Peptides against a protein of PDB entry 9GMZ. Designs and how they scored, part 264

Target 1, 343 residues: chain A of PDB entry 9GMZ
Amino acid sequence: TGFPLELLTRPATERLAYFENYTVAHPRLKEVYEILMRTIAEPAGASFIFVYGASGVGKTTLRLRVEQKLTELALPKLESDRARVPVVGIEAIAPESRYFNWKEYYTRALITLEEPLIDHKFDYGVRGISRDNFGKINVESKVVAPALRRALENALIHRHPDVFFVDEAQHFGKVASGYKLQDQLDCLKSLANMTGILHCLLGTYELLTFRNLSGQLSRRSVDIHFRRYCADSPEDVQAFKSVLLTFQQHLPLAETPNLVDHWEYFYERTLGCIGTLKDWLKRVLSDALDREATTITLKDLQKRALSVAQCQKMFKEIQEGERQLSETEADVQNLRSALGLGA

## One batch from the design tools (peptide; made by RFdiffusion4, then SolubleMPNN)

Design b2_p25_7_s4 (from b2_p25_7, 14 letters changed)
Fold by OpenDDE base, seed 4:
Structure b2_p25_7_s4 (fold): chain B 343 residues (1-343), chain A 25 residues (1-25)
Amino acid sequence: as target 1 above (343 residues)
Amino acid sequence: SYLEKLAAELEAEFDRELEEGFPVL
């Protein structure tokens, strides 16, 4: 299927918004989506899901699509249970200071969980948390982190989401000198245990360091690797080309650009990361629409490409993450062999 | 209402693409 041809007569803003909202159902996204949905439905006593992969692989897209699906599946129950929130998702902010801001995290989580339009308002029992006339939560500056935590625990118990998403969760790993990353893990573990709510942490390969520090979390966590497409895999190259073909069909331009013929250049500048690809195409589409151009050219692509230096940096970060995972897989095989379990 | 907002935020397009699949070269 291609874009609605009616978009060609629409304003540039509407054409761009179409492409922004468009999500290609590419193989790795589908695979991880199915694993994540199954794991949320049947957590088997897990308290955590870790979704890790390269920056720009599409983790935020995965989260948003799972949030939509969980909301859809919950709608019949939400008609009878007006207090329920089916899912909550936040993005962890990079700390400006060398330590993670738990006060800000709890505030953002509360604001997101406490939907303004939800019929059943909850009293958190915390002074300085209120709702405005539009039902939006206001948290006064005087409210301290322990009070916000109790409010969030009570809200999570009362709203009972199927999962609590934290995107960019590698930011929990940014701890000041003298603090232990373990204390951050224990805080999250305590929140999950006290609420009974499954937590899904999405992030870069920096999450592996975070995951590996807690042998206790490892026993109650499910790991999902959101892989990029690899140029050394014929199947991955074919999938990447099919993604380019899909994007060709969904760029709201009068003349369909041939992206597939440039697949190697797209691969070089995205490292097989579909989110990076989409963001690149979005920038190029915006430039084309601003010029009232009928199509996208290779020159337009080159103008908005990541630099070789940026790609080299991103590739080193990917290689280090993939290496750490390969070592973990080898350790599992070594453990099996040592246990007398066949390879 | 809360349900009306939730329903308006749902994108049926992605679900359809997951069901239909993706173009194969």
Scores: peptide ipSAE 0.022, ipTM 0.581, DockQ to the pose 0.339
Fold by OpenDDE base, seed 3:
Structure b2_p25_7_s4 (fold): chain B 343 residues (1-343), chain A 25 residues (1-25)
Amino acid sequence: as target 1 above (343 residues)
Amino acid sequence: SYLEKLAAELEAEFDRELEEGFPVL
């Protein structure tokens, strides 16, 4: 069913917000969602989940859908356990300096975990952490990273989320030396172990660097590859065209644009990444609404498309990530074969 | 078409999941 026709009489802001909030249940998203939900429900002694894939594949959409579902599933328990938070999700910030800002990370995690509306407020045992009149966490500038870590550990134990999400987790890797990267991984591992809270790191293929650096993390991690759609797969092409058809029907315009007939151009400029596609269509929709246009044209698409140079750069990054995974899968298979474990 | 069927199935899966009660925070 397309968008509600009533939106055509609504302000451009409401029409844009409808499309922004609209999510297509595309096959790769559904597959990864089901694997992730199962892994969160039954972590089997894992302390980490790594969700990796191309930039713009839809990892943030996946996170938001899982956060929503975990919240829904927790609602009956939250009525009785008013201290519990079902899920916590943060985005890792790219460091402005050569060093990851752990103080900022712990502060953001505490602010996100400590829902203002939560009835059961507790003392973190750390001077300079308080709540304002709205229940929002305030952290004084004098509070040091080790104290914020202890506060976060206590908060995670007390709130007991089913999972702690860290989006854009490749930003942990942006450190001046491999030694500091190991220290960061050991810090995250220690946080997960001390709290007993499952951590899910979502990011680009740069997360594979984290997987390779800690053989001890690998034993306590589940890996989930969020694949893009591939043009060499007829099934993937069909799924990608179906996503275009669905978005075509959910663009709140007076005349339904024909996106499907341009599928090759959409594929060329998104590399099969649905998040990149949605963001592109959002920009084009915004421009169309600003002009009070009845539809979207190929010229409107071309104005907001990623450049060929941008796509070539993104494609090289994807190919390198996909290569590293294929090599790792082959190495595992070779190791299994060498151990006399059947193929 | 098969494409229309697949699109409608993908919509109906998410619309049902959305209608079955995510409170928009």
Scores: peptide ipSAE 0.048, ipTM 0.656, DockQ to the pose 0.074
Fold by OpenDDE base, seed 2:
Structure b2_p25_7_s4 (fold): chain B 343 residues (1-343), chain A 25 residues (1-25)
Amino acid sequence: as target 1 above (343 residues)
Amino acid sequence: SYLEKLAAELEAEFDRELEEGFPVL
C-alpha cells in the first residue's frame, strides 16, 4: 500500500494535493469517528456532542470525514428531499472584542447552510437577507443578531441536517466572566432545542470549562475525548510508529523516507498529535517538491519542525487539559465511594 | 447541481482504510 506511482510523473501541485487529501485512519481517529457517527445516528435525547482534545490532534480531520460520511449516507435521500442539507460545519472565530459576535456566527452559519446550488430556496422571513443572482446569501449590515438567529433557526428546521458542527468552539469561552459563558451556552442550547438539530462542538480542552459551568448541559451532552498518543503507553507508541510508516508510504517521492527510525524526534515535536505531524510533513514535502528532491532527509525535517519552546507551550496546555479530565474521573470515583458503590 | 457538488466532495479512500483496518507494524 502506498501512493499511486503515476504521481511521480505529475506536477508538484498534484503530488502535494494527494498528500494533503490523504487521511491516515489511525486508531484514535477511528475510535472517535465510530463513537461520533454512532452518537449522531442515535443521539438518545442528547442536544450536544462535545469533542475535545489537544490542538493538532486531528479534530478538523475528524469533522471533515464525518461530514463526508453523513453526506454519502444521505445522498439517496437528498435525491427525493431537495430541501435537505445532510450536515453543516462552521468554524467559530475568535472575536476581536471581549464578547462573542453572535451576529457574525449566525451570518456564517446561515451562509454555510444555504448552499447556492440548492434548488429549494427558503424565505427566511427576515428583511435584509437575500440571495444574489448566483444564489449566494447576502446579509445586510442592518440585520440584527435576533433576526439572524430566527433566520438560522428556520433554515436549520427546513434543511434538517443530521448534525451542526462548530469547530474551534473554545472561542465561545473567550468572555470576561463565567456568567456570560453560561449565557452563551444557554443560547446555543436554546438554538439546538428550538431547531431539534444536534450540535457538535469541537475544540481544545478549554471546552471543559463549558462542561463544568453547566450541570444541565451534562445531562443532554455526550462527551468525546480525542486523545493524543502517549509515549508512556506501548500501544500508543506502536500506533504512532504505524502512522509514521503509513505517511512515509504516502509521501509521493521517488525514494521512500525512513520516518519510523526517527519516531522519538517526531513524537518530541508533535506531542503525539497526528494533525501536527501531517502539517509538518506537508511543509517538508512542499520544500522537497520545490527542490525536485528524491526524498526527505532529517535536515529537511529539522528546518520545518516546531521549536522546543512551541512544543513546551503546547505540552503545558495539553497537561492542564488532561489534568482537568483526571480530576473529573477522581470526582466520579469519590462520588461512587460516597454512594457506597465500590471503586 | 448540488448533488453533483456533494458527490464530488466524497473521498472513498478513508472509508476503505476504516474497513481494511489500520496497518500495524
Scores: peptide ipSAE 0.232, ipTM 0.760, DockQ to the pose 0.344
Fold by OpenDDE base, seed 1:
Structure b2_p25_7_s4 (fold): chain B 343 residues (1-343), chain A 25 residues (1-25)
Amino acid sequence: as target 1 above (343 residues)
Amino acid sequence: SYLEKLAAELEAEFDRELEEGFPVL
């Protein structure tokens, strides 16, 4: 079913917002969604879930859909347990300095967990944490990171979310020494252990460096690889073309553009990443609506495409991540063979 | 076409997820 035809008479802002909010339940998204939902429901003593994949593969879309579904499933229980938050999700900020800002992380986590509209307000026992007249958490600049950590630990214990999401989690790794990366992981591990709350870290293939730093984390983590579509797989190419057809039908334009005929060009400039594809189409749709255009052309696509140099850089980063995963799979096979377990 | 069938299956999954209604907090 295409977009609602009534949108053609609506303002450009409403037409753009429709496409921005539109999600395609593509096969890789569905697969990772089902694995993630099952793992959250039955963590089997895991304290961490790692979701890794290419930049622009759709990890933020996955997180948002899981947050929505966990909220929906919790609604009947939230009527009786008014203190509970079903899920909490934050995005990790890239540090401007060589050090991850834990004070900012704890502040953002606490603000997100302590929704202004939630019933059952409690005291954090920390001076300089308050609520404004709208119930929003305010953290004074004088509050130190150890005090914010204790406030967050108490809030997580009181609110009992099924999972704590951290998007862009590779930013924990942007520390000038391997020792500091271990300290970040030990800090997160301690927070998960002290609260009993399952943590899900979503990030790029840079997140793989975290798996190898602690053999103790590996025993308490579940790994989920969010794969891109690969041009060497006929099934992946067919799925990618089907996503193009679906987006083509959901562009709120008077004339349906033929995106599918340009699938190779879309693949070349997205590397099989559906988030990158959607963001490209959003930019092109915005330009078309600003011009009151009836459709989009190849020239409009070319104007907003990533450059070949950008695609080459992104592809090298993907190939390095995919190589590290394939080496890990080969190392498991080599270990099995060395143990006398048949391959 | 086979593409049209797959596209319709993707849309129908999304539409089902939308019909289940996301609670707007």
Scores: peptide ipSAE 0.026, ipTM 0.586, DockQ to the pose 0.089

Design b2_p25_8_s1 (from b2_p25_8, 9 letters changed)
Fold by OpenDDE base, seed 3:
Structure b2_p25_8_s1 (fold): chain B 343 residues (1-343), chain A 25 residues (1-25)
Amino acid sequence: as target 1 above (343 residues)
Amino acid sequence: MMKELQELAEEFVREQEELGWVPPV
């Protein structure tokens, strides 16, 4: 089944919004979603979940679908417990300086956790944190990072989310020294332990460097690898082509474009990353709708494609990440063998 | 090929419905 044909009579904004909100339940996304949902429901003493994979693989889509489901499941309880927030999600920002800005991180986390629509006022016990007339959190410039941390700890305990998401979490790794990176990891570990809130860090393969610094976090972490589709796997190629067919059927255009016949070009310019594919198609759809075009052409695709140089850079980063994981899997196997455990 | 891709695309739609990932109406 394709898009609702009634969309063809709707404004371009509604047609674009339909496609933007459309999520293909492709095998890798479904698998990671099911693992993540089960891990959130039954963390088994884990304090951290690490979700890592290529840039544009679909980690943000995964987060949003999990956030939606956790919110839906919490609705009956939220009617009785107006203090509870089912889930909180933030994006880590790359530091402008060689140092991660913890003050900004804690401020953004507090602002996100304390949405204006929450009727239940919370006192942070920290001078210089207030709500404005719209219920938005205001943090005065005089408030220091340790005070913001205490406010966040108290807010997380009081709101008790099922999980705290941090997207683009590889940005925690952007520090001037390995020592400072360990201190950052210990700070996050302490926050999770003090609040009892499960933290899910989503990021690129650069997150592996951060994860591997603490052998103590490994004991309390669950790892989820969000893989891209690989052209050397017939099953992955079939899945990727079926994703293209699904998007082709759900582009709200008068004439269905033939995307599947161009699958190799789509693969070349997305590296098997479905998020990159969706973002590309969204840009091309927007351009087509702006021109009142009946379909999408190869020329329209080419105008909005990533450059070969961009793809080559992204591919090198992916290959390095996949290599590190393969080496880690081999190291685990070698350790098991050395312990006299079977393969 | 195209039939198999269509069958798999229809499976993705069924799975989307089961997961509650329904597009906005």
Scores: peptide ipSAE 0.461, ipTM 0.922, DockQ to the pose 0.846
Fold by OpenDDE base, seed 2:
Structure b2_p25_8_s1 (fold): chain B 343 residues (1-343), chain A 25 residues (1-25)
Amino acid sequence: as target 1 above (343 residues)
Amino acid sequence: MMKELQELAEEFVREQEELGWVPPV
């Protein structure tokens, strides 16, 4: 089962778009997808879901596939309730200052909630928030963060999304002190509680520092670890090789490249992160299509690979995150042992 | 090895279809 052969007669843009839109249902993505979908359907009083994992593991792909599915499941209800939005997804921006820009966050969230295609005009009850003639939200510069928060609370209540996604959520943690970090968590917690909307924060392992500061969130949060494939696991190596095999079969080229024979090089330069792998192959495919090449060579791969220095940096960040999780597991075992519960 | 990889790759494709993750053609 490979790509549709008709793509070989299509423009390079369509061939590239096919591969861009292609998602391998690899074990780790499927597992996290199923857990996330189940948790969204049955939050059991949770206000937060934390999805953490390496940069390039595939968190954005996970979000997009969940957003798609939630939209599909909501379609019958959206016909009857034109005010409803099934899902909202934003990306948290890295703060330019020592403070998180809540005004920008609320503005972006409001803009995302109020797509121009939503027929039902909502009055935000806030002066300086308007819709243009095209239905786009305009937020005047004079509107302050507390007013934008109230507008967002009202919009979230009115639109009733099944989940509010915040991608790159580690950026909430990029504040100057632990106290300010707790205030950011309390702000998000208050927003989730006031609206009754489940929040899903997706991020790198830096999100763990943010999550661990709020002992109160632990009782109302679900944690989902999106793991990379590990070279020390034969099962993970087999899955990673099978992902390579799947990608080589779905590269819309006249001659199928042999990616599997180079699996160690792919692993070295992706650290077992499938998003990083896909992005690499996309760049290489784009170059090949631009040259009207029949296949991809090892030289083509090497030209677009991450540097060893980039991989070493990424690997250190992964190791620190995996270490923090292992310490938490050890703390649980130590607590159990101290309670006289078997480890 | 290659047979097992192919079987697993075919499983990924089946799962992709079941999940509705098939790219538009």
Scores: peptide ipSAE 0.469, ipTM 0.924, DockQ to the pose 0.854
Fold by OpenDDE base, seed 4:
Formats: structure tokens, sequence, C-alpha cells
Structure b2_p25_8_s1 (fold): chain B 343 residues (1-343), chain A 25 residues (1-25)
């Protein structure tokens, strides 16, 4: 089954929106989604979930699909509890300074928790936090980080989300020392413990550094590896080609482009990351729609591809992350052997 | 090869529908 043929008569904006909203249920995404949904439903005393994988593997897509499902599942409860928010998601921002901006983080988290559509007014107990007549939160510049933290703790307790998502969470790690990284984790751990809200940190393999720094976090965390497709696995290559075929069938163009025949080029420029692939195809589709083209050519693909230098850099970062995971797996096996448990 | 890819692509579409990941039309 392909895209609805009626889209060919619709504006370019609707065609692009269709493809933008289209998510392939590819094996790695489905697997991670099922694990994440199960873990959120039954955290078993976990305070954290770590979802790590390559940049552009599809972590943001995973988050959005989980947010959608948690919202759907919460609807019957939201009718009775107008104060409840089913899920909250924020993207962590790379600090402009050598230090993570906690004031900005707490402010953004508060703004995200308090969507304008929430009729239930909440008093944050903090001077300089108000709602306007449209229900939008305003945080005055005079409000300090400790006050914003208390406001966020109170808001999280009151709204009681099933999970708090932090996307691009590796940005917490961009502090110049391992000690500062631990301090960031201790702050997050304290927030999770004080609120009783499960936190899900999504990010690159740099999140593995967080996992290794605190043997206490490991006892209260669930780890989910969102793998890319690897060209050395026949099954992964077959899945990647099938994703290309699926996207090919769902590009709202008059003539179906042949993406599958170029699978090696797509793999070279995406490193097996489906999010990178999707974003590339979105850019190319947008260009095609703008010029009223009937199809997409290899030249159109090349115009919007990541450079070889970008791919080489990304691949080096992936290899380092995959190496760290392999070492951790070997350490587990060595520990089991040393304990006499067998491999 | 192409038949197997098509069968897998159709499986992904079925799974998408089952998961409710169909884009709003």
Amino acid sequence: as target 1 above (343 residues)
Amino acid sequence: MMKELQELAEEFVREQEELGWVPPV
C-alpha cells in the first residue's frame, strides 16, 4: 500500500505534511518502542530510562510516538483529572557556556508542562511565575534557578506525568569534567526522587558515560540501546532496503522514485540511521514539490545529502559508542565468569 | 530479493497500522 493518491491533487504543504508525519514501523524502532512502553508502564522501582543510539537513529520519532500513545491511554483519566498531564517532553540544549544552564532548563520544563490548554490553574508557590489570560506561563527574569526548581518539582507532583522525557540528553554531559557530569546526574536524580516521576533520557552514545559514572544510577535505571542498521548484517541490510522501499511508496509524487537501487548510497550517507534517512528524504521531497517535479532523481538526492566529511565524522562518533558498548558487554561476561555463573 | 523486500515493506505497513502510527490524512 502506498500514499493516498488523493494527495497528488492537494497542495505541496499537505503532501509534505503527510510524508513528515509518516513513520515506518521498522524492526529497531518497534523493538525499542515496545521495551520503552513496557518500562514506562512497569518501571519496577526505576527512576531513569536511558535510550541511547547514533545521532539520527530515530530517538525523537520514538519519543513522539510514545508521547502520542501515553496521551491516548491517559484520555479517560484526563477527563476526570483535569490537573494531570500524561507525558512531558523537553529537548536539552547545548550550553552556550562551559556550564549547563539549569535556570533555562527548569524554565523550559515548566513552560512545557503547563500547556495553555490546561484549564486547571496551579499556583507554583513562586513569585514571578504567572499565567497570562491565555494560560501561558510567564517566568520573570528575576526568578532564580532554585526557585524554578521548586516550581518544577511542584508542577511535576501536581501534573503527575507517567514519564518526563529529556531529548538530546548528552548535552548534560558537555561539562569539562567527570565530576561536573556526576553533579548534573545527581541533580536529575534528586528531581526524579523528589517528584516520584520517571525520567527518560534520550541521547547519543555519550549517555553511556552517565551510566558508568554512578553505580547507584545503574540500580535505578533501565537501559535501551537504539541500534542503527549495520551493513555487515544481511538481516539489517534487508531491513534497511525495506525501509527505503516503504518510503519510496509513501513519497506523494506522481512517479514513484527508485530509492532501493541506490541503497548503498543511502547507507553511505545515513550510516543506517533511519531518522537521518527520513530527514534527507523530507528535504528532497520539499525541493521536488517546490519545482512541481513528478519524481526524485539521484541528482536531487545528491543536492541534499550530508557531505562525506560529515558522514565520516558521524561514523567515527558511532564507532566509539559501539566500541564502549562492546567493552561493557565483555566486562559483564568477564564478571559472570569470575563469579562462576558461566557466560 | 525484491519480492522479499516487498513482503517486509508490507509487514512494516501492517505494523504501522496496528501501532496507530498512520499519519492523519
Scores: peptide ipSAE 0.480, ipTM 0.926, DockQ to the pose 0.821
Fold by OpenDDE base, seed 1:
Structure b2_p25_8_s1 (fold): chain B 343 residues (1-343), chain A 25 residues (1-25)
Amino acid sequence: as target 1 above (343 residues)
Amino acid sequence: MMKELQELAEEFVREQEELGWVPPV
């Protein structure tokens, strides 16, 4: 099993696009995908899903595959309900100021929810929100954040998505500490409660700070930990090597490179994060295609690798997140023991 | 080792097809 050999006669852009769109169904991604799909189908009164894990573990890939599947499953119903959107997904932007830009957040959410492919025009009930001649949402600069919130609430109620995705959701926490972070969480909680729409926040281990700030959110949230592959687990090492072998077979090059023999170097520079691995291989493939190279070498890999200093920083952030989760598991066990419940 | 890795890699491909994660051709 490998890439279609006809790709070797195709332009470099098509060869790169094949690899970019290629998703390995590796065990951790499949597990988290199945849990997330089940939770969206049967939220059991949850208003939030938190998906957290290392940077580059594959959370964006997970989101995109879930969005694709929810869209596919909704197609038969969309023929009868033309107002419905199956899913809405945005990426949270890192704020330039010490304040989260709610106006920008609501504007981007409205634009995404009202993409031109939706024939059903909705009246937002807010002055200064219009569609242009191309069907794009235009928000006048004078429209204030509370008015945009009401427009988004009405749009979410009217469109009834199965889930609202927010990728890079740790960006909510970067500018807000203590009380300000609580206000942001209360704002999101209020939006979910007023609309009845399930919210899924995807992000780094910085999302764990949200879990501790609101004992009311925790009662209405489902947590999903997207784990990396760990070198201390033989099963995880085997899975990681098999992912390397799969990517090796799906690089559209004339000569199959030997990636598996360098698995330790790949692990060192990805920390067991498959998204980081794929992005690295994509950069190296792009460079190889630009040179009309028949294969990729260790020197080509080294040119596009993360630096040791970058890997050390990322590993420290991962270890802190994994430690916080392990402490939480220990606290649950201690609580059970103190309640006289067996371990 | 290499046989087991190949069997697992082939399983990932089958699972990708079953999930409908097929790359555009």
Scores: peptide ipSAE 0.467, ipTM 0.923, DockQ to the pose 0.871

